# Ledger of designs, part 37: peptides against a protein of PDB entry 3C2G

Target 1, 209 residues: chain A of PDB entry 3C2G
Amino acid sequence: IRTFDLLGLLLHDSDAIDGFVRSDGVGAITTVVQYPNNDLIRAGCKLLLQVSDAKALAKTPLENILPFLLRLIEIHPDDEVIYSGTGFLSNVVAHKQHVKDIAIRSNAIFLLHTIISKYPRLDELTDAPKRNRVCEIICNCLRTLNNFLMMWIPTPNGETKTAGPNEKQQVCKFIEIDILKKLMSCLSCEGMDTPGLLELRSTILRSFI

## One batch from the design tools (peptide; made by RFdiffusion4, then SolubleMPNN)

Design b1_p12_7_s1 (from b1_p12_7, 5 letters changed)
Fold by OpenDDE base, seed 4:
Structure b1_p12_7_s1 (fold): chain B 209 residues (1-209), chain A 12 residues (1-12)
Amino acid sequence: as target 1 above (209 residues)
Amino acid sequence: MRKPKVLLEPLP
């Protein structure tokens, strides 16, 4: 715990974060979070989120790390683990086709749907901190999905990967009225980037038309 | 603590 908090206090700039990632810092965190300690898992996933925007992650082998993190999110019904893990997932798949492919092979699309489906409606949550955290998790899941969808959108140059039949079927679950209602309810959360959520909504809806 | 950047894939 204290070591990860200290690392999070040392990793204030992009170069230090990038240096940590180049030194296998993500592998080190992943090794530490294998221990069955919830506070350690929370602290490790939070540190993963803090380094998730590192440029060095584009060159980091994630073949063993990403499936492990997806399983960790699946088995831990902890909002802080899910928040940090989905936030990390969203950032590591952005601009990185090979990482998207690892995540998809590791059933990430289905997991994201399962996470969103598991949470109650935000209007049923009376505690504002809990409601905002659930909203952030839903936004992280939908942003991750959006980053996946972009790889299947036709480019002007005609070179696009086609989603496989299984991926298409899993993606189609996100047009369910319950999922769309949960996305819409996030627009009413205080301290959320409402313009960014509207843009995300527009992009998701355009990817299904 | 530094807030990580939100990385979004650009539209093609």
Scores: peptide ipSAE 0.361, ipTM 0.888, DockQ to the pose 0.710
Fold by OpenDDE base, seed 5:
Structure b1_p12_7_s1 (fold): chain B 209 residues (1-209), chain A 12 residues (1-12)
Amino acid sequence: as target 1 above (209 residues)
Amino acid sequence: MRKPKVLLEPLP
């Protein structure tokens, strides 16, 4: 805990973050969060989120790290862990085809649907902080999905990867009315990037057309 | 702590 707080105080700029990641900092965090300590797991996943936009992640071997994180966010009951882990996942797969491929092979698309599905409707959440956190998790999942979908959208200048039949089936679950309602309810959450959510909604819906 | 950027891939 204190070590992650200290690291978080040192990681103020992109160069320090990139230096930490180049020094296997993500591997170090993932080693530490293997211990059955919820406070340590929470702090470690929060630190992962803080470094999740590092350019050095494009050169980091994630073959062991990413499947572990996916299992953690599948089973962990703490929304702060899920928030941080899905936030990390959304950023780490962005612009990194090899990382997308690892995540997809590790059943990430289905997991994102499972995460969204396990939360109640936002209208059933009376606590505003809890409702906002659940909304942020849903947004992280949908953003991760968006970053996956981009690899299957025809580009004017490139060979489009075709989604496999399993990936297509898993993606089709995100057009379920309950998923769409959860996304729509997030637009009413305080402190949300409503324009970004609308763009994300539009992008997801366009990927099914 | 710096807020991490949200990395979203735009539509092509």
Scores: peptide ipSAE 0.473, ipTM 0.922, DockQ to the pose 0.721
Fold by OpenDDE base, seed 3:
Structure b1_p12_7_s1 (fold): chain B 209 residues (1-209), chain A 12 residues (1-12)
Amino acid sequence: as target 1 above (209 residues)
Amino acid sequence: MRKPKVLLEPLP
């Protein structure tokens, strides 16, 4: 059992996870995944995903951690790293404006598009485990995008942040027919939150209307 | 192994 796999077994409850995050556990993981060991990187990113819903992340400085993780996902070909990292990203930006701003400044929107674009169509994948993992990655990317888009949706009170011109241009790439087809193909995957994916599709489309 | 919650923001 690797150190992170053991730690992931110990972090079985929300209080232990929150305690780990308060003790700079995310910084400790990111320090360890700097070593050029694919299995360590995979295990570390999986542990990041496991702690990604911790309340303590709202008080964790992510200015150095998040750009590093985004770069790791960009350069690493491993689906398990990409799955875990995009899952972490989607959760860590949720309800945290300052974390969204760090991610966006770190070119996260473009990275999400690049990740979705590099995967084949799900109908071309004959291996069901691989197809499901690719579907989960696409869903993590789109969920992260949705969490970004919520910042720029006009509230009934007329208060809205405006997306910058670069962010708007990068978001516009997600209405490409290839991206929409990949989203639609995810709706056919077993065990997916089909209602949530339909809502996500509707939010993405509404952000351009 | 605990499954993390999926955090989605509702429409405002």
Scores: peptide ipSAE 0.419, ipTM 0.906, DockQ to the pose 0.666
Fold by OpenDDE base, seed 2:
Structure b1_p12_7_s1 (fold): chain B 209 residues (1-209), chain A 12 residues (1-12)
Amino acid sequence: as target 1 above (209 residues)
Amino acid sequence: MRKPKVLLEPLP
């Protein structure tokens, strides 16, 4: 716990973050969060989120790390772990085709749908901190999905990857009226990037037109 | 604490 808080206080600039990631800092965190301690898991996943925008992640082998994190998010019913883990996932797959492919093979699309489906509607949440955290989780899941969908949008050069039949079926679940209502309810949350959420909604809808 | 940037891919 205190070690991860101290590391989070040292990682204030992009060069220090890149240095930590180049030194296998992500592998070190994932080794430590294998211990069955909730406070340690929370602190480790929060540190993963803090380094998730590191340029050095494009050169980091994630074949063992990413499936482990996806399994941790699946089995750990902790909003802080889910928030940090889905935030890390959304950033680590961005601009990295090989990392997207690892996540998709590890059933990430279905997991993201499962996470969103388990949370109540935001209008049913009376506690504002809980409502805001659930909104941030839903946004992290949908942002991760958006980063996947970008692989299958035709580019101006005519290059397009095709989603497999299973991926298409899993993506189709995100146009369910319940999921769309949960996305729309996030637009009323304080401190949310409302323009970014509207763009995300537009991208999801365009992937089915 | 530094807030990480949100990495979004632009629309093509």
Scores: peptide ipSAE 0.429, ipTM 0.909, DockQ to the pose 0.655

Design b1_p12_7_s2 (from b1_p12_7, 4 letters changed)
Fold by OpenDDE base, seed 2:
Structure b1_p12_7_s2 (fold): chain B 209 residues (1-209), chain A 12 residues (1-12)
Amino acid sequence: as target 1 above (209 residues)
Amino acid sequence: MRKPKVLEEPLP
């Protein structure tokens, strides 16, 4: 706990974050969060989120790390772990095709749908901190989905990857009325990236045209 | 095309 909080306090600049990541800091965190301690898992996943935009992650092998994190999010009911883990996932898949391919092979699209499906509607949540955290989780899931869908949109340069039949079927679940209602409810949350959610809506619609 | 969005968590 205090060690990850201390590391989070030392990682206030991009060069320190890049130095930590180059020293296998992500592998060290994933080793420590294997212990069945909720506060340790929360602190470790939060530190993963804090380093998730590091340029050095572009040189880090994620073949073992990413499937482990996806499994942790799948089995752990903690909103703070799910928030940090879906945030990490969204950032690491943003820049690299190879990382997107690892996540997709590790059933990430179905997991994101499962996460969004398990949460109640935001209008059913009376507690404002809980409602905001659920909104952030749904937005992290949807941002990750947008990063996947962007691979299958025609680029002006003519290089289009085609989604496989399984990936297409998993993506089709995000046009379910209950998922679309949850997406629309996130547009009314304070501090949310409303332009990003509107971009995702456009990306989803273009993936079915 | 816009670059994929990265979460900017405000540093504490």
Scores: peptide ipSAE 0.031, ipTM 0.648, DockQ to the pose 0.107
Fold by OpenDDE base, seed 4:
Parts: sequence; structure tokens; C-alpha cells
Structure b1_p12_7_s2 (fold): chain B 209 residues (1-209), chain A 12 residues (1-12)
Amino acid sequence: as target 1 above (209 residues)
Amino acid sequence: MRKPKVLEEPLP
């Protein structure tokens, strides 16, 4: 706990973050969060989120890390772990096709749908901190989905990967009326990127038309 | 191609 908080406080510089990631810092965190301690898991996943935009991650082998993190999010019903883990996932799949492919092979699309489906409607949440955290998780899931969808959007140069039939079927679940209502409810949360959420909605809808 | 979306966590 205190070590991860201290690392988080020291990792405010992009070169320090990149240095940590180049030194297998993500592997070290992943090793530490294997211990069955909820506070340690929460702190480790928070530190993963804090380093998740590091340029050095583009050169880090994530073949073992991503499946482990996805499994951790699946089995650990903690909003802070889910928030940090979905945030990490969203960032690492942003720029790199191979990382998207690892996440997709690790059933990430179905997991994202499962996460969104398990949360209540935001209008049923009276506690503002809890409501905002649930909204952020839904946003992280939908942003991750958008980063996957972006790989299947035709480029002007005609080089487009096609989604497999299973991936298409899993993506089709995000047009369910419950998922769309949860996306729309996030637009009413304070401090949310409303333009970003509207773009996510547009990208999701365009991927099926 | 639009830039992929990255979560910007506000620095504490």
C-alpha cells in the first residue's frame, strides 16, 4: 500500500514512468497483486492506471499481463479495482494493434459487456461518489470498446482488419437498450467528457450500420 | 484515422 502510494507520488514525470515501465515495473506490480489482499490489489491496480499511458508500454510484452488483469477484474467485485483495471485496459489498447489482439483473444469484449451489465442504472444510485465511479467504469469500458472498433473502421488506404464473426456478435451486444441507456445516463454525470461520450455513441452506432 | 482515446487521469 504505502510503497505503491509512494511510487504513484514519484511517478508524476513521464520519463520516470517510462523508466519504471522499462524496468519491468508493470510485471512487478502484476506479481504483487497476485497476493490475496484487497488493499494491495486496489493499490496495485491504481498504480497500473497511473502508468497506463506510458510510451514504454508500447515495447512491453503484455501477453501474460493482460489476461491476468482481465481475470482479476472478472473475479474481483471491487469498483476501485474495476475502475483502475478498465482504465489501464483502455489506455494500453489505445495505440497498439498487438495489444488489442491480446485483449480480444482474452475475451475482453465480453468482459466489458458483463461489467456494464452488472452495474445498476445511474438514476438508482443516490450516493454521488458511487454514481460517478460507476459512470467512470462504464466510460472506461466504452472507451476500450471504441479503441477496438477503431481497428475495424475502413481507412482511406483500404487496409482494414475485419472483425471475426465472434467479435462481431459480442460487439452487437453493446446496442442492447440497457447498454445504450447506461451510456446515455453517463452524459448527465458531472465532470464527464460529454463530447467524448457522444463520439463513443456515434462510433458504436456506426459500427452496426 | 482519429487519435485513439487515452484516459487522462488528472494528476493529484
Scores: peptide ipSAE 0.034, ipTM 0.652, DockQ to the pose 0.117
Fold by OpenDDE base, seed 5:
Structure b1_p12_7_s2 (fold): chain B 209 residues (1-209), chain A 12 residues (1-12)
Amino acid sequence: as target 1 above (209 residues)
Amino acid sequence: MRKPKVLEEPLP
């Protein structure tokens, strides 16, 4: 715990973050969060989120790390862990085809649907901090999905990766009316990037047509 | 603590 808090206080600049990641810092965190300590898991996942925009992640082998994190965010009951883990996932797959491929092979698309599905409707959440956190988790999941969908959109250069039949089926689950309602309820959350959520919604909907 | 950037892929 204190070590991760200290690291989070030292990781203020991009070079320090990249240095930490190049030194297998993500592997070190993921080793530590394997212990059945919720405070340690929370602190470790928060640190993962803090380094999730590191350029060095493009050169980090994630074959063992990412499937472990996906299992953690599948089973862990703490929204702070889910928030941090989905935030990390969203950033780590961005601009990194090999990381997307690992995540997709590890059933990430279905997991994102499962995560959104497990939360109640935001209108049923009277606690504003809890409601906002759930909205942020949904946003992280949808942004992660969007980062996946971009690989299947035809580029002008003719390199179209085709989604497999399983991936298409899993993506189609995000058209479910209950998911769309949860996304709509996120637009009423305080401090949310409403324009970004609308753009994300538009992109997701366009990827289904 | 530094807030990480949100990494999104641009629309093609």
Scores: peptide ipSAE 0.486, ipTM 0.919, DockQ to the pose 0.710
Fold by OpenDDE base, seed 3:
Structure b1_p12_7_s2 (fold): chain B 209 residues (1-209), chain A 12 residues (1-12)
Amino acid sequence: as target 1 above (209 residues)
Amino acid sequence: MRKPKVLEEPLP
């Protein structure tokens, strides 16, 4: 706990973050969060989020790390772990196609749907901190989905990856009325990337047309 | 190619 909090306090500099990641810091965190301690898992996942935009992640093998993290956020009920884990996922899949492919093979699209589905509607949440955290989680999931869908959008240059039949079926679940209502409720939250959520909505619709 | 979106959390 205190070691990850200390690392989080030391990793305010982008070069320090990049140095930590180059030194297999992400592997070290994932090793430590294997221990069944909720506070340690929470602190480790928060630190993963803090380093998730590091340029060195582009050179880090994520083949073992990313499936482990996806499993952790699948089984862990803690909103802070889910928040940090979905935020990490969103960032790491933004940089490289192969990381997107690892996440997709690791059932990430279905997991994102499951995460959004387990949370109540934002209008049912009276506690403002809880409502905001749930909104952020949903937005992290949806941003991750947008980063996946963008791979399958036709570019003007004719180079398109096609989504497999399973990926297409998993993406189809995001047009469910409950998911769309949750997306729309997140558009009303202050401080959210409303343009990004509107882009996702357009990307989802274009993936089915 | 559109740059994929990264979560810009303000670093604390």
Scores: peptide ipSAE 0.030, ipTM 0.652, DockQ to the pose 0.109; fails the geometry check

Design b1_p12_7_s3 (from b1_p12_7, 4 letters changed)
Fold by OpenDDE base, seed 2:
Structure b1_p12_7_s3 (fold): chain B 209 residues (1-209), chain A 12 residues (1-12)
Amino acid sequence: as target 1 above (209 residues)
Amino acid sequence: MRKPTVLLEPLP
């Protein structure tokens, strides 16, 4: 715990973050969070989130790390772990086709739907910190989905991957009225990027037309 | 602690 807090204080600039990632820092965190200690798991997943925008992740082997993190999020009912893990997932798949392919093969699209489906409507949450955290989790899931969808959108340069039938079916679950209502309820949360959420909503809706 | 950048891929 204290070691991860200290590391998080030292990892305040992009060069230090990239240096940590190049030194297998993500592998080191994932080794430590294998211990059944909730505070250690929270601190480790929070540190993963802090390094999730590192450019060095494009050169990091994630074949073992990413399936482990997805399984951790699936089995650990902790909002702080889910927040940090989905935040990491959304950033780590961004602009990295090979990382998207690992995540998708590891059933990430279905997991994102499952996470959103398990949370109540935000209007049913009276506790403002809990409501905001749930909103952030939903936004992390939907942003991860957006980053996946970009691989199947036609570019002017003509190279489009086609989504498989299973991926299409899993993506189609995000147009369910209950998922769309949860997305819309996030627009009323304090401290959310409302313009970015509206753009994300537009992107999702356009990907189904 | 540094807040990480949110990586959202733009529409092409």
Scores: peptide ipSAE 0.564, ipTM 0.944, DockQ to the pose 0.699
Fold by OpenDDE base, seed 1:
Structure b1_p12_7_s3 (fold): chain B 209 residues (1-209), chain A 12 residues (1-12)
Amino acid sequence: as target 1 above (209 residues)
Amino acid sequence: MRKPTVLLEPLP
């Protein structure tokens, strides 16, 4: 715990973050969070989020790390772990086709839908800190989905991957009325990328139906 | 703590 908090203070710039990631810092965190301690898991996932925009992640082997993290956020009923883990996932898959492929093979799309489905409607949450955290989690999930969908949108250069039938079916679940109601409730939160979330809905409707 | 950059891929 205190070690991760100290590391999070030292990792204040992009070069220090990138140096930590090049030194297998993500592997080190994932090794430590295998210990069944909730405070340690929270601190480790928070540190993962802090390094999630590192350029060195494009050269980091994630074949063992991503499946482990996806399993951790599936089994750990903690908003701080889910927030940090989905935040890390959304950034780590961005602009990295090989990382998207690992996450998708590890059932990430279905997991994102499951996470959103488990949370109550934001209008049922009276506690403002809890409501804001749930909103941020839903945003992290939808942003991760957006980053996945971009790989299946035709480029002007004519290169496109086709989504498999299972991936298409899992993506189509995000247009269900209960998911759309949760999305719409997030659009009322301050600091939300409202254009990007509306664009995600339009992308699903145009490209997957 | 530094806030990480939010990475959202634009439409192609």
Scores: peptide ipSAE 0.561, ipTM 0.944, DockQ to the pose 0.641
Fold by OpenDDE base, seed 4:
Structure b1_p12_7_s3 (fold): chain B 209 residues (1-209), chain A 12 residues (1-12)
Amino acid sequence: as target 1 above (209 residues)
Amino acid sequence: MRKPTVLLEPLP
């Protein structure tokens, strides 16, 4: 715990973050969070989120790290772990085809749907901190899905990967009325990127038409 | 603490 909090206080700039990631800092965090300590897991996942925009992640082997993190998010009911882990996932897959392929093979699309499905409607949450955290988790899941969908959208150059039948079926679950209502409820949350969420909604709809 | 940049891929 204290070590991860200290590291989070040392990682203030992009160069320090990139230096940490190049030094296998993500592998070190994932090794430490294998111990069954909830506070350690929270602190480790929060540190992963803090380094999630590192350019050095494009050159980091994630074949063992990413499946482990996905399993941790799947089995851990903690909103802080889920928030940090889905935030990390959304950033780590961005602009990285190889990382998307690892995440998808590790059932990430289905996991994102499961995460959104388990939370109540935001209008049923009276506690504002809890409501905002749930909204952020849903936004992280949907942003991760957006970043996956981009790999199957035709580029002007005509190079497109085709989604497999299983991936298509898993993506189709995000058009469920309850998922769409949760997305719409996130647009009313304070401090959310409303333009980015509207773009994401448009991307999801275009991927299903 | 530094807030990480949100990486959302734009439409091609």
Scores: peptide ipSAE 0.563, ipTM 0.943, DockQ to the pose 0.673
Fold by OpenDDE base, seed 3:
Structure b1_p12_7_s3 (fold): chain B 209 residues (1-209), chain A 12 residues (1-12)
Amino acid sequence: as target 1 above (209 residues)
Amino acid sequence: MRKPTVLLEPLP
């Protein structure tokens, strides 16, 4: 716990973060969060989020790390773990086709839907901190989905990967009225990137309708 | 703590 807090205090700049990731820092975090300690898991996932934009992640082998993190997010009820883990996932898959492929093979699209589905409507949440955290989680899930969808959008050159039938079916669940209502409820949260959420909505609707 | 950059891929 204190070690991750100390590491989070040493990782102030992008070069230190990139150096940590190049030194298998993500593997070290994932090794430590295998211990059944909620505070350690929370601190480790928060540290993963902090390094999630590192350029070195493009060269990091994630074949064992990413499935483990997805499983941790699936089984762990803690909103802080879910927030940090989905935030990490959204960034780590961005601009990295090989990482998208690992995540998709590990049922990430279905997991994102499950995460959004498990939370109540934001209008049912009276506690503002809880409501904001749930909104951030939903946004992390939808951003992750957007980053997946980009690989299946036709480029001007006509070259695109085709989504498999299973991936298409899983993505079609995000156009369900309950998911769309949750997305719309996030637009009312203060400090949210409303334009970005509208773009996410547009991307989901354009890619699969 | 540093806030990480949010990586959202733009439409191609």
Scores: peptide ipSAE 0.559, ipTM 0.943, DockQ to the pose 0.651

Design b1_p12_7_s4 (from b1_p12_7 with P1M E3K H6V)
Fold by OpenDDE base, seed 4:
Structure b1_p12_7_s4 (fold): chain B 209 residues (1-209), chain A 12 residues (1-12)
Amino acid sequence: as target 1 above (209 residues)
Amino acid sequence: MRKPTVLEEPLP
């Protein structure tokens, strides 16, 4: 706990973050969070979120790290772990085709749907801190999904990968009425990219149905 | 604490 908090206080700039990631800092965090301590897991996932925008992640081997993190998010009911882990996932897959491929092979699309499915509608939450945290988790899930979908959208100048039948089926679950009601409840939160959520829906409807 | 940049891919 104190060591990760201290590291998070030392990682103030992008160069220090890149230096930490180049030194296998993500592997080191992943090794430490294998111990069954909830406070350690929270602190480790929070540190992952803090370094999630590092350019050095494009050169980091994630074949063992990313499946482990996905499993950690799956088995922990902790909102702080889920928030930090989905935030890390969304940033780490952005602009990195090889990282998207690792995440998708590790059932990331289905996991994102499961995460959204377990939370109530935001209008059913009276506690403002809890409501905001749940909103942020749903946003992280949708942003991660959008980053995945971009790999299957035709570009004017390129051969696009086609989504497999399993991936298409998993993406189509995000247009279910109960998911859509949860997404609509997020549009009432300040600082939400409402256009991006509507674009995601339009992308699913045009490319996967 | 530094807030990480949100990384999103634009529509092509």
Scores: peptide ipSAE 0.570, ipTM 0.942, DockQ to the pose 0.636
Fold by OpenDDE base, seed 1:
Structure b1_p12_7_s4 (fold): chain B 209 residues (1-209), chain A 12 residues (1-12)
Amino acid sequence: as target 1 above (209 residues)
Amino acid sequence: MRKPTVLEEPLP
């Protein structure tokens, strides 16, 4: 705990963050969060989120790290772990085709749907801190999905990856009525990108059905 | 604590 809090206080600048990531800092965190200690897991996932925008992640081998993190956020009951883990996932896959390919092979699209499906509608949450945290988790899941979908949208340069039939089926689950009701309940939260949600839905309907 | 930059890919 204290070591991760101290590291989070030392990692104020992008060069220090890149230095930590280049020194296998993500691997070191992943090793520590394998211990069955919820306080260590929470602190470690928070530190992962803090370094998630590091440019050095494009050169970091994630083949073992990313499948482990996906399993952690699938099973862990703590919303702070889910928030940090989905936030890390959304940033780590952005602009990194190789990282997207690892995440997708590790069933990340279905996992994002599972995470959203586990949470109640935000209108059923009376506690404002809990409601805001659940909204942020849903936003992280949708932003991660959007970053995946961009790889299958036709570019002006004519390079198109086609989504496989399994990936298409998993993407189409995000337009189900119960998912849409949960997403609509998030529109009442401050700082939600309402245009981005409508664009995501339109992208699924146009490119995957 | 530094807030990480939100990385999102624009529509092509």
Scores: peptide ipSAE 0.581, ipTM 0.944, DockQ to the pose 0.656
Fold by OpenDDE base, seed 3:
Structure b1_p12_7_s4 (fold): chain B 209 residues (1-209), chain A 12 residues (1-12)
Amino acid sequence: as target 1 above (209 residues)
Amino acid sequence: MRKPTVLEEPLP
């Protein structure tokens, strides 16, 4: 616990973060969060979020790390773990086709749907800190999904990957009425990417239906 | 703590 807090203080600049990631720092965090300690898991996932924008992640083997993190988010009820883990996921898949492919093979799209599905509508949350954290989690899920969808949008050059039938089916679940109501409830939160939510909906409707 | 950059892919 204190070690990750100390690392989080030392990892204050992008070069130190990139150096940590090049030194298998993500593997080290993943090893430590295998121990069944909630505070350690929370601190480790928070540290993953802090290093999630590192350029060195494009050269990091994530084949074992990413499935483990997805499973951790799936089974852990803690909003701070889910926030940090979905934040890490959104950044780590961005601009990295090979990382998207690992995440998708590990059922990440279905997991994102499951995460949104388990939370109430934001209008049902009276506690402002809890409501804000749930909004941020939903935003992380949407950003992650958008980053996935970009891989299947036709480029002006006519080159696009085609989504598999299972992937298409999982993406189509995000247009279900109960999901849409939850997403719409986030639009009342300050700093929500309302354009990105409308764009996501448009992308699903145009490219996946 | 440093806030990480939000990485989002624009529409192509």
Scores: peptide ipSAE 0.569, ipTM 0.942, DockQ to the pose 0.645
Fold by OpenDDE base, seed 2:
Structure b1_p12_7_s4 (fold): chain B 209 residues (1-209), chain A 12 residues (1-12)
Amino acid sequence: as target 1 above (209 residues)
Amino acid sequence: MRKPTVLEEPLP
């Protein structure tokens, strides 16, 4: 716990973050969060989120790290772990095709749907801190999904990968009425990217149906 | 603590 708080206080700039990631800092965090201590897991996942925008992640082997993190998110019913883990996932897959491929093979799209499915509508949450955290989790899930969808959108200058039948089916679950109601309930939260949510829906409807 | 940059891929 104190070590991760200290590391989070040392990682103020992009060069220090890149230095930490180049020194296998993500592997070190992943090793430490294997211990069954909730406060340690929270602190480790929060540190992962803090380094999730590192350019050095494009050169980091994630074949063992991502499946482990996805499993941790699947089994841990802790909003702080889910928030930090989905935040890390959204950033780590951005602009990194090989990382997207690892996450998708590890059933990440279905996991994102499962996370959203487990939370109530935000209008059913009376506790404002809980409501805001659930909103942030849903935003992280949607941003992660959007980053995945970009690999299957035709670009003027590139061969577009086609989504497999399983990936298409999993993406189409995000336009189911019960999911859409939950997503629409987030539009009342401060700091929600309402345009991005509507664009994501339009992308699914145009490219996957 | 530094807030990480949100990495999002724009629509092409």
Scores: peptide ipSAE 0.572, ipTM 0.942, DockQ to the pose 0.657

